Peptides against a protein of PDB entry 6GMG. Designs and how they scored, part 31

Target 1, 331 residues: chain A of PDB entry 6GMG
Amino acid sequence: DSDDRVTPPAEPLDRMPDPYRPSYGRAETVVNNYIRKWQQVYSHRDGRKQQMTEEQREWLSYGCVGVTWVNSGQYPTNRLAFASFDEDRFKNELKNGRPRSGETRAEFEGRVAKESFDEEKGFQRAREVASVMNRALENAHDESAYLDNLKKELANGNDALRNEDARSPFYSALRNTPSFKERNGGNHDPSRMKAVIYSKHFWSGQDRSSSADKRKYGDPDAFRPAPGTGLVDMSRDRNIPRSPTSPGEGFVNFDYGWFGAQTEADADKTVWTHGNHYHAPNGSLGAMHVYESKFRNWSEGYSDFDRGAYVITFIPKSWNTAPDKVKQGWP

## One batch from the design tools (peptide)

Design b1_p14_1_s2 (made by RFdiffusion4, then SolubleMPNN; from b1_p14_1, 4 letters changed)
Fold by OpenDDE base, seed 4:
Structure b1_p14_1_s2 (fold): chain B 331 residues (1-331), chain A 14 residues (1-14)
Amino acid sequence: as target 1 above (331 residues)
Amino acid sequence: APPVLQTKRFKPRP
């Protein structure tokens, strides 16, 4: 029950974290201990560590989405999302592939669609775009200068994003970022902001008007990236979980992983921070745990999800929630 | 096998 959510208590600013627990290539800890790490490593504003506020602790208590929320400064809107889908593979497998023994046609099509997404290429596209955006931000002191720089960069690279509408989430993302407008944030100066990345795993079969098979096994046509740009229309994502295929089965609604602005060139070495569920220490779910996973562990996802997206947003450069290097676990 | 997350995650209420 969502009513069991509790805000974690404040942790002393100078309290050091306890060691994380290694588990299947991940580093795991309880949410309270993550707060301690966050205060030591990620809390810095203008070079000074800060205690996580009550508001931030409340955000964090929402689970995996809370990790992204506290580090990005806003609840995820998921508007600027990227993915990679192999259309040729999809068509070929549908044509030449066969359902497994006992697999329905709908289950087969859903599986083939899921397998036609490339998480690594989706992540690479998001990183590419974030890099372009960061170059456009670097010396821009107003939004107009940023947009002009962005258009020039895209033109030079012959990137299809140059053809996006001015109202597109691609061009509007910065101005729609609350921290950009904040005095202690960007203060309307693009050069004070940087692009950051998080990822969302979710279910494709969210259309209530669709067949039961699509809700159970996925919608092969849903949430595909646009050709050339890699942009995913996330407008139909309503956080609806996969429908049960058997009595008593239940699925998670989504998973969020925070990457930030790591400079590690090898995708497999990047660290993704996420949570298991909302914090309910007195409830059936128990205390929230936070995981720091390598890309392989993150990108594998769960059977609960058949889509992944890599989303760009912005934070002030004065924040240390997205450092160039992220160390997995503690110490 | 990695642990399967079978727990619901919460989002803010409107």
Scores: peptide ipSAE 0.127, ipTM 0.743, DockQ to the pose 0.127
Fold by OpenDDE base, seed 2:
Structure b1_p14_1_s2 (fold): chain B 331 residues (1-331), chain A 14 residues (1-14)
Amino acid sequence: as target 1 above (331 residues)
Amino acid sequence: APPVLQTKRFKPRP
């Protein structure tokens, strides 16, 4: 029950983390210990460590989404999302492939659609776009200059994003970021902001008006990236989990992974920070745990999800929630 | 959209 959620207590600013525990190639710790690490490593604003505020601790208590929330400074809107989908693979597998023994047609189509997404290419696209945005931000002191820089960069690269409408999430994302407008944030100066990335795993079959099969096995046509841009329309994502295929089966609504602005060129060496559930130390779920996973472990996902998106947002450069290098665990 | 909780525990995969 959502009523069992508890805000983790404050941790002293000088308290060092306990060592993280290895968990199947991941580094794992309880949420309270993550707060300690966060205060030591990620809390810096203008070079000064900060205690995680009560508000930030409350955000964090929401689970995986809370990790992204506390580090990005806002609840994820998922408006600027990217993915990669191999349409040729999808069509060929549907045409030439056969359902497995006991697999329904709907299950087969859902599986083939899921397998036609490329998480690595989706992540690469988001990193490419974030890099373009960061170049556009660096020399822009107002929004108009930022937008002009973006258009120029995209034109030089012959990028399909140049054709997006001015109201597109791509162009509107910065001005819609609260921290951009804050005096202690961007103060309406794009050059004070940087692009950051997080990922969301979710279920495609969320349309309640669709067939039961789509809700159980996925909607092969849902949440595909637009050709050329890689943009995913996330407007239909309502955090609805996969429908049970058998009695007593239940699926998780979503998973969020925080990447930030790591500069590691090898995707497999990048670190993704995520939570297992909302914090309920006195409830059946127990205390929230935070995981630092390599990309392989993150991108594998779960049977709960058949879609992954890589989302761009912005944070002030004065924040240290998205450092160039993230180290797994502690010390 | 209002904030939504992560509703269930994930098990780490080996």
Scores: peptide ipSAE 0.248, ipTM 0.842, DockQ to the pose 0.768
Fold by OpenDDE base, seed 3:
Structure b1_p14_1_s2 (fold): chain B 331 residues (1-331), chain A 14 residues (1-14)
Amino acid sequence: as target 1 above (331 residues)
Amino acid sequence: APPVLQTKRFKPRP
């Protein structure tokens, strides 16, 4: 019950974190200890450490989405999302493949669709686009200059994103970022902003008007990236979990992983920060834990989800929530 | 849309 959510208490600014716990190749800690790490490593504004505010602690307490929220400065809108889908693989597997023993046709189609997504290629596409955006931001002192630079960069790369409408989330993402407009943030200066990445895992079968099979086993046609651009229409994502396939079964509504702006070229070495549930220390769920996972552990996902998207947003360069290098755990 | 909580406990798997 959401009524059990508690805001973690303030941690002294100079309090050092306790060591993280190793867990299946991940680094794990309780949310209070993550706050301590965050204050030491990620809290810096213009080079000065900051205590995590009550508002930020409240955001964090929302779970995995709270980790992305506190680091991005806004609740995820997921408007600028990328994925990679192999249509030829999908068609071939549907045509030539067969359901497993006991697998229904709908389950087979849902599984084949899930397996036709490539998380690594989706992540690579998002990184590519973020790099283009960062180049466009670098010397742009107003939004018009940024948009002009962006169009030029896309034209030079013959990128299909150049054909997107001016009202597209792709072009409107910066102007719709609250921190861009803040005096102590971007102050309407694109050159003060940088592109950052997070990922969302979610369920495709969210249409209540669809068949029960789609809600249980996935909608093979839902949340596919547009050819050429890799853009995913996230407008139908309403945070609806997978429908139970058996009595008593329940699925998680979503999972969010924070990447930021790591420069590590090897995707497998990148670190993703996420939470397990909302903070309910006195409730059935217990205290929230924060995990720092390698890409392999993140991208594997769970049976709760059949879609992964890699989303671009923006933060001020003065924030240290998205450093070039992220280390797992503590020390 | 209002912020949404992560509703269920999620544990890392091996």
Scores: peptide ipSAE 0.256, ipTM 0.855, DockQ to the pose 0.760; fails the geometry check
Fold by OpenDDE base, seed 1:
Structure b1_p14_1_s2 (fold): chain B 331 residues (1-331), chain A 14 residues (1-14)
Amino acid sequence: as target 1 above (331 residues)
Amino acid sequence: APPVLQTKRFKPRP
């Protein structure tokens, strides 16, 4: 019940974090200790440490999505999402593969579809696009200049995104970012902004009008990237969890992981920050924990999800919520 | 096994 959610208390600005604990190849800590780390490392505005505000602590308390929320400055809209899907592998496995013992046809098709996504290639595509966007931002002092730069960069790279409509989330993403319009943010100056990345794991079988099998085992045709661009239409994502396959089974609605703008070229060395659940220290769920995971641990996901997307948004360059280097744990 | 993310994550209600 959402009524058990509690806003974590304020932490003194000078309070140092306690050491994180190792957990399944991740660095783990309680949410209050993450706030301490965040204030020391990520809170900087124009080079000055800031105490996490009550509003930011409120956002953070929402769990995994709260980690992305506090660091991006807005609740995730997921409009500019990328993935990679191997259509040939999918078709070949459906034709020549066989269901496992006890696996239904629908379960087999759902599994084959899930396995046909490449998380690493999806992440690489998002990083590629973010780099193009960052180049377009660098010397643009108004939106028109940004859009012109972006189109030029895409044309030079022969990128299929150059053919997107002007109303596409790809071109409108910057103007739709609240912090771009803020006086102390971008102040309508693209050169003050940078592209950042987060990831969402979710369930494909969200259509309530579809078959029960699709809701239980996945919709093989849902949330595939468009060829050439890698764009995923996220309009049908309503945060609906996987349907139970047995009595008493329940699935999580989504998972969010924050990457930001790390420059580490090796995907396996990148750090993803995420939470386990909303903060309910006095409830059955208990206190929220924050995890800093390597890409392998993040991209593995859970049986709750059969889709992953890598999403681009923007933050002011004056924020330190997306540094070039992220270190796991403390110190 | 990776820690099981517990089931209830909330979107801000209007």
Scores: peptide ipSAE 0.151, ipTM 0.757, DockQ to the pose 0.096

Design b1_p14_1_s3 (made by RFdiffusion4, then SolubleMPNN; from b1_p14_1 with S1D S9R L10F)
Fold by OpenDDE base, seed 1:
Structure b1_p14_1_s3 (fold): chain B 331 residues (1-331), chain A 14 residues (1-14)
Amino acid sequence: as target 1 above (331 residues)
Amino acid sequence: DPPVLQTRRFKPRP
C-alpha cells in the first residue's frame, strides 16, 4: 500500500556516510546513508555541496525510480529509449528451437524474444547517441544551433536518426527538459546541459486486451527497437507488472538504474545505482535500501521483466549527479 | 501521469 511511504529525514550536510556493506557483488546501504553519500559526492551545484531538500528526499523515497528521479531532477518520462534486438536469432530460434519440458508455446516464444535482446548492445547504442548529443550541445547557445549541430553530426556518421521527424522525442527531448529552462539550470543554453543515461526494466505483456498468455509469458512483438535507430516506442508502457502464472505469485512493476555520464569504456566496470522498494520503515517492506551494482548485476534483471531500455535525458553541467567516475560503496 | 512507486521488494541474489 502506497500509504505507508515515508519521506526520509534530513541528514546534516557534513555528516559522513557509514561504510557500505557487500551484497552479492554489489555495494548496499540504507537510504539515509545513501543521502549522506549523495550530499558528499553528488549534491554539488556549481561546485558547492548541497543538503538534499525535502522535495528530493520525497522523490528518493519512491524506490528505484526515486534514485533516477533525484539524480535527473525529473520523474522519468522514458521518451528517448534505446535497445538492441536480434531479429535473425529470434526467427531462427522459433523455427529450429523447441519448448523445454513443461514449457508452453507462449512461454517458449516469450522466452525466445527476451533472450533475443542484447542489453550490452542496447547500452552501447545509448552511449553512442549520448556522445553525439554532447558534441552537438558543446558550443550551441540556442536550441536552433543545437539542432543544426545534431543533424550535422548524424549526417557525418550516416546515422539513421537523421531521418527522425523534427517533433520526435529525439529532437524535442532537450526543449522538454525542465532543468534546461531553469535560470539556475541550462537557462535555455544547450552548452550548459549534458546528456545522461538511465535504464528501465519492465514487462512486455501490458496490453489488457491481449491474451492471458501474453500477459503471463510476454508479448514477443512488443517494445522492439526500430531498425537502424534502435529507438523503442515506450508509449504503451503503463507500468503494468507481469501477470501471475500461479496463485499467490506477484511481480514488481519496474526497475530503474541510474548510470549518468560515466566515462568508463568497459561496460562491465560501469556502476548502476538503484533501490529495492519505496521507503516504508514502519511498514511490511521496511526501510529502502540503495544498491550500487556493476553492469553484470544490473543487466541480468529479474524474471519480473522481459524488456530493458536505455534512456537518454539531460541535466545541467553544474550538477554533479552524473560524474565521470563513480566509485562503489563507502569509503 | 502521476509518479508511480516501486511496488514490491527485490531480494538480492548471487
Scores: peptide ipSAE 0.282, ipTM 0.848, DockQ to the pose 0.731; fails the geometry check
Fold by OpenDDE base, seed 5:
Order: C-alpha cells, then structure tokens, then sequence
Structure b1_p14_1_s3 (fold): chain B 331 residues (1-331), chain A 14 residues (1-14)
C-alpha cells in the first residue's frame, strides 16, 4: 500500500450529498461526498440502505479500482474480458500508412494498434454476453442448470463462446465469484446473481523481456481479442505502466470504470464511475475525486493506456450497486 | 496478487 493512502472517514447514513461539480462533461465530487451518494443510492441490500463499511471505504480509497471494488464486492480479477479489434484496419494501416513527422516506426505501429481497437464494439460485446448470462442465470438454481442454460443460449445465437472449454474463465466465472458462494449473496443459487460490467484501461507493453520500444510505444500484438468470442487473455496484465519516453515522464498504471448493469441502450448515455487516484488527503496527490462520466468521456482514455477491456463479473441481485439507471451527479 | 493502487492522478479532459 502507498504510505500516504488514507481511508475516508465514515459518513452518517442520513447525510445527503452535496451537489456534484460539472467538469468537462463529467460530474465530479470528492470521495467523501461520493460515499454519501453511494449510501443513498447504491448501498441497498434487500432494499435497505447501508452505511459504507470501513472495509468498503478502504477499498474505495484505492482510486479508480476502488470504485469498481466497492461496487462489485471484490478486487477486479479481469478474467472475463472482452474487446473489439479491427484486424483489417490494422493490417491496412500498417501497409499503407506512414509514420507522422518525428514518429518512430515502433511508435507508429503502437498507435495504429491502439486505433484499431473499438471501445464501443468492445462494450457492446460485453453487454451482449452479459445479457446471455443473465438469461441463463434467471431460472437456474444450481451451477449445472446455469451452465446448461448458458450453452443453450449460446447455441441458439450461434455464438463462438459455446466452443470454450469448461475450464475457461467464461464458464468458471460464476463459481469463482465470492459473493456467489456467500450466504447473504448468491448462496450458490445462480438465479440470485446478475452479470455486471466494468472497464479497464491499461498499457500493452508490459513484457519486461520485450524491446524497450514496445514498453515505450506499445506492443501491437498484445491483448488482442480472440476472433469470434472477443475474449482477451488478461493473464499478462500485471499493472505495469507505460515506460517513459522522456526523462521525468511518468504514466499511470491503470484506469477502471464501473458501469454495472445499466439498461440504457444508447452507449453514449451510459454513466461510468471512476476515480482519479488513491485517496491521499495529506499527501501530494490530495483527496480522491470520483467522476461520473458519459461513455464518450470514459472511452476516450488517456495516453497512458493503449488497451481497453470490458470485463464481466457477478453480483447478488439483492445489491443495488448496479441499478438499471444511473443518474449522473447530484441532485 | 495483492490489490494495487491507482498510482497517479488523472485530470479530466474536455
């Protein structure tokens, strides 16, 4: 842990949030105020508001990943990740495109690879799969029934995921979810669970055995989705940031955005909740801020990252951390 | 793997 990380204090359950601040199309607030909103809106267990626990506040203090952590109930494992990559665009641009003035070949290739990912299509794929999973969960009272339903749904849709191994993250994701096994969670009943989505932005050039150029400018071949399924092998993601290209330059290790289970069909209207850094009110970074961003703002990302993934996990239906509608800001 | 912090600050972009 960072030595200057601080767990935000408890907020009274009855304390209403202060208004969020508009910022570049986002709604922004300090982490303490987000806790207030969370308690009013997202904290519900079986319809009853809950005060954010010390443990949850500690999770939240981790920054953007903390937002996903507190809402999903577990630290992100990123095992069931989806993306969309346009292979034809990539090949064509490499063949016919040219480096910009002052751009190295490695930088050019890294940029072209980054630009060949489609965040919207990646998100759409994750939503599609989550929908299939939710249908499979709905009437399944044991894991076997869930898996049978899932296979049937995939077969009906002629989805390539039907060919995944039983040991794949796709089929094992539910059983590997702690809240599924919890008495007050799923209690091993799939019908008590629902699929939810979060997103991670990260750097492709994480292989320390690779060239310095890949670490600086990206690895064009890394973290591509499998054709047909859209699954991304995240096993090589070790939260290593982009390598500096100039002295004194530094990059962020990752960014996480929480979507949950919003039903808004228009991707551009969906709200993504994320943090700017770990909470360090007495440190150089200062207090953590939480942002509620529209998809456009989220998917734009930063130069720190050249990959985006949309990850599926599960939470109990009794939790309200992933409501059908998310309102940006407060009130 | 142990939980990892978001290590640095992001600024919102327009």
Amino acid sequence: as target 1 above (331 residues)
Amino acid sequence: DPPVLQTRRFKPRP
Scores: peptide ipSAE 0.277, ipTM 0.844, DockQ to the pose 0.746
Fold by OpenDDE base, seed 4:
Structure b1_p14_1_s3 (fold): chain B 331 residues (1-331), chain A 14 residues (1-14)
Amino acid sequence: as target 1 above (331 residues)
Amino acid sequence: DPPVLQTRRFKPRP
């Protein structure tokens, strides 16, 4: 199983990518070709192209999470996550709606909960917060200055995040970012860092002590955003997949999509980079493929998942893994 | 319909 994972070989620094394959609004390529593109477009440190290191190639080989990993510089912790949930819609649909033909009550409630999340609004909230953070970072040369700036920005906007505890992931996220402390990264200078965004799709019914129905059809009450802030408590996310509803059925544990720091104002035009599975060229899964999807394609998700979160982390401004403009595919 | 990617996603080994 996990033993089938292989680290992709190194690609020459100057090797140009082969054309991507268009598929249902996505651009698709094999992982080796993505490495080539990454080296040409995203690898830059202080403006200089870099060959993807063995360590980075190993990270990438983990699949969709590997794409986020290599571009963010760390394995996703998902601590600073945002979503949008329409409580009124949820309550109204539960009250006035009814199960479809053949749909169980638990399946109905799980579906209604899933449909009550708004991926676009969740994404917009994350972008809003990232923008505030970036303003706070811009002229701050120590963490204290950053935090002061952040608090001022939040106060000016009357944002509920101003009431978060000092130990909250919201305030501690920067200091807990390894690249912030690295000499060739932030070097403890907030003004050298920028906020970036990725997304995770996952299953709500992860509590093993809950009913089988919740594990099969979702937990309607799990992983909802806090009112006002939009923060999602991700502490109970253990990467547990949806439980099978029929013999032989199996579900994927999660999906990750990398957005970075694109400045495209139209959410529908933003590009999300993700993978299909871990790289197993000699195994049953085969070679890993990388996809560059528009937001519609990304946010649509799969039946494997009933939750989406948009997560903020930080990278050094000297990295080019999160450019303001992302071009879909190649050339 | 969009392609279905029901392939196993892997996390780091403990």
Scores: peptide ipSAE 0.143, ipTM 0.745, DockQ to the pose 0.139; fails the geometry check
Fold by OpenDDE base, seed 2:
Structure b1_p14_1_s3 (fold): chain B 331 residues (1-331), chain A 14 residues (1-14)
Amino acid sequence: as target 1 above (331 residues)
Amino acid sequence: DPPVLQTRRFKPRP
């Protein structure tokens, strides 16, 4: 119920954060304290700190998606999403594997499908593509130049993305980014933009016309990446949570993790920023907390989700919401 | 589509 959501109050620009609390390899803090950190570390526009605006605080209050929203500048569209799926593993396990004791066939197939996704390879693919895009952006002063550079880069790497349609999310992502068109953002200059990454965890069994078993245990065929490109068709993701398998059971609709543009080569050392729920300090859920997690903590996910995608979007280079190095916690 | 909020609390796990 969104009725108890509250926008966090403004924090003075000069207010330093309180120390984060370590928790299971994560750094945790309340949303108000994250705002303080954000203002000190991530708020910079052209090198100048900015107070988080009321609008940004409102976005942030939406929970995990709010963290990605405030840092990317737009509500996630998830159109340029990547994953890795081991088709051979999936087929082999279905053929040679057996349901566990008490596991239905639908549960078995859903589990095998979930286990056939590789979060690390999905992340690596997104990073690879983001790097290609960044090279294409570097000296491109209009969209045409960017697209030409991108096609050239893809051809040189023999990347299957070179065969994508000009209207695909891959080629249209930049032009569809609001901050690209903003005068104080990209100002329609690709060289002022950079590719950034976030991740979404969600449920595969979202088709209401499908069987109840798929909604409860997953749809093994849903949200698989296209071979060669790794692109996931996210058009059927409607933020529908997993269906309960028992009375009183309920699942979360999604989880979002912000990575940005970290240059750390070791995936295990990368930091992912996410929230636990929408901000409801006067409600049953309580205040929103923000977590900075290592990749292992992020990629582990929850039973609420059987899919993970790594999504590319763009922000102006003048923003500091996606620095090359992210320090976990405070100080 | 209107923005959707995260509907439930997650607790970090080991």
Scores: peptide ipSAE 0.294, ipTM 0.852, DockQ to the pose 0.737; fails the geometry check

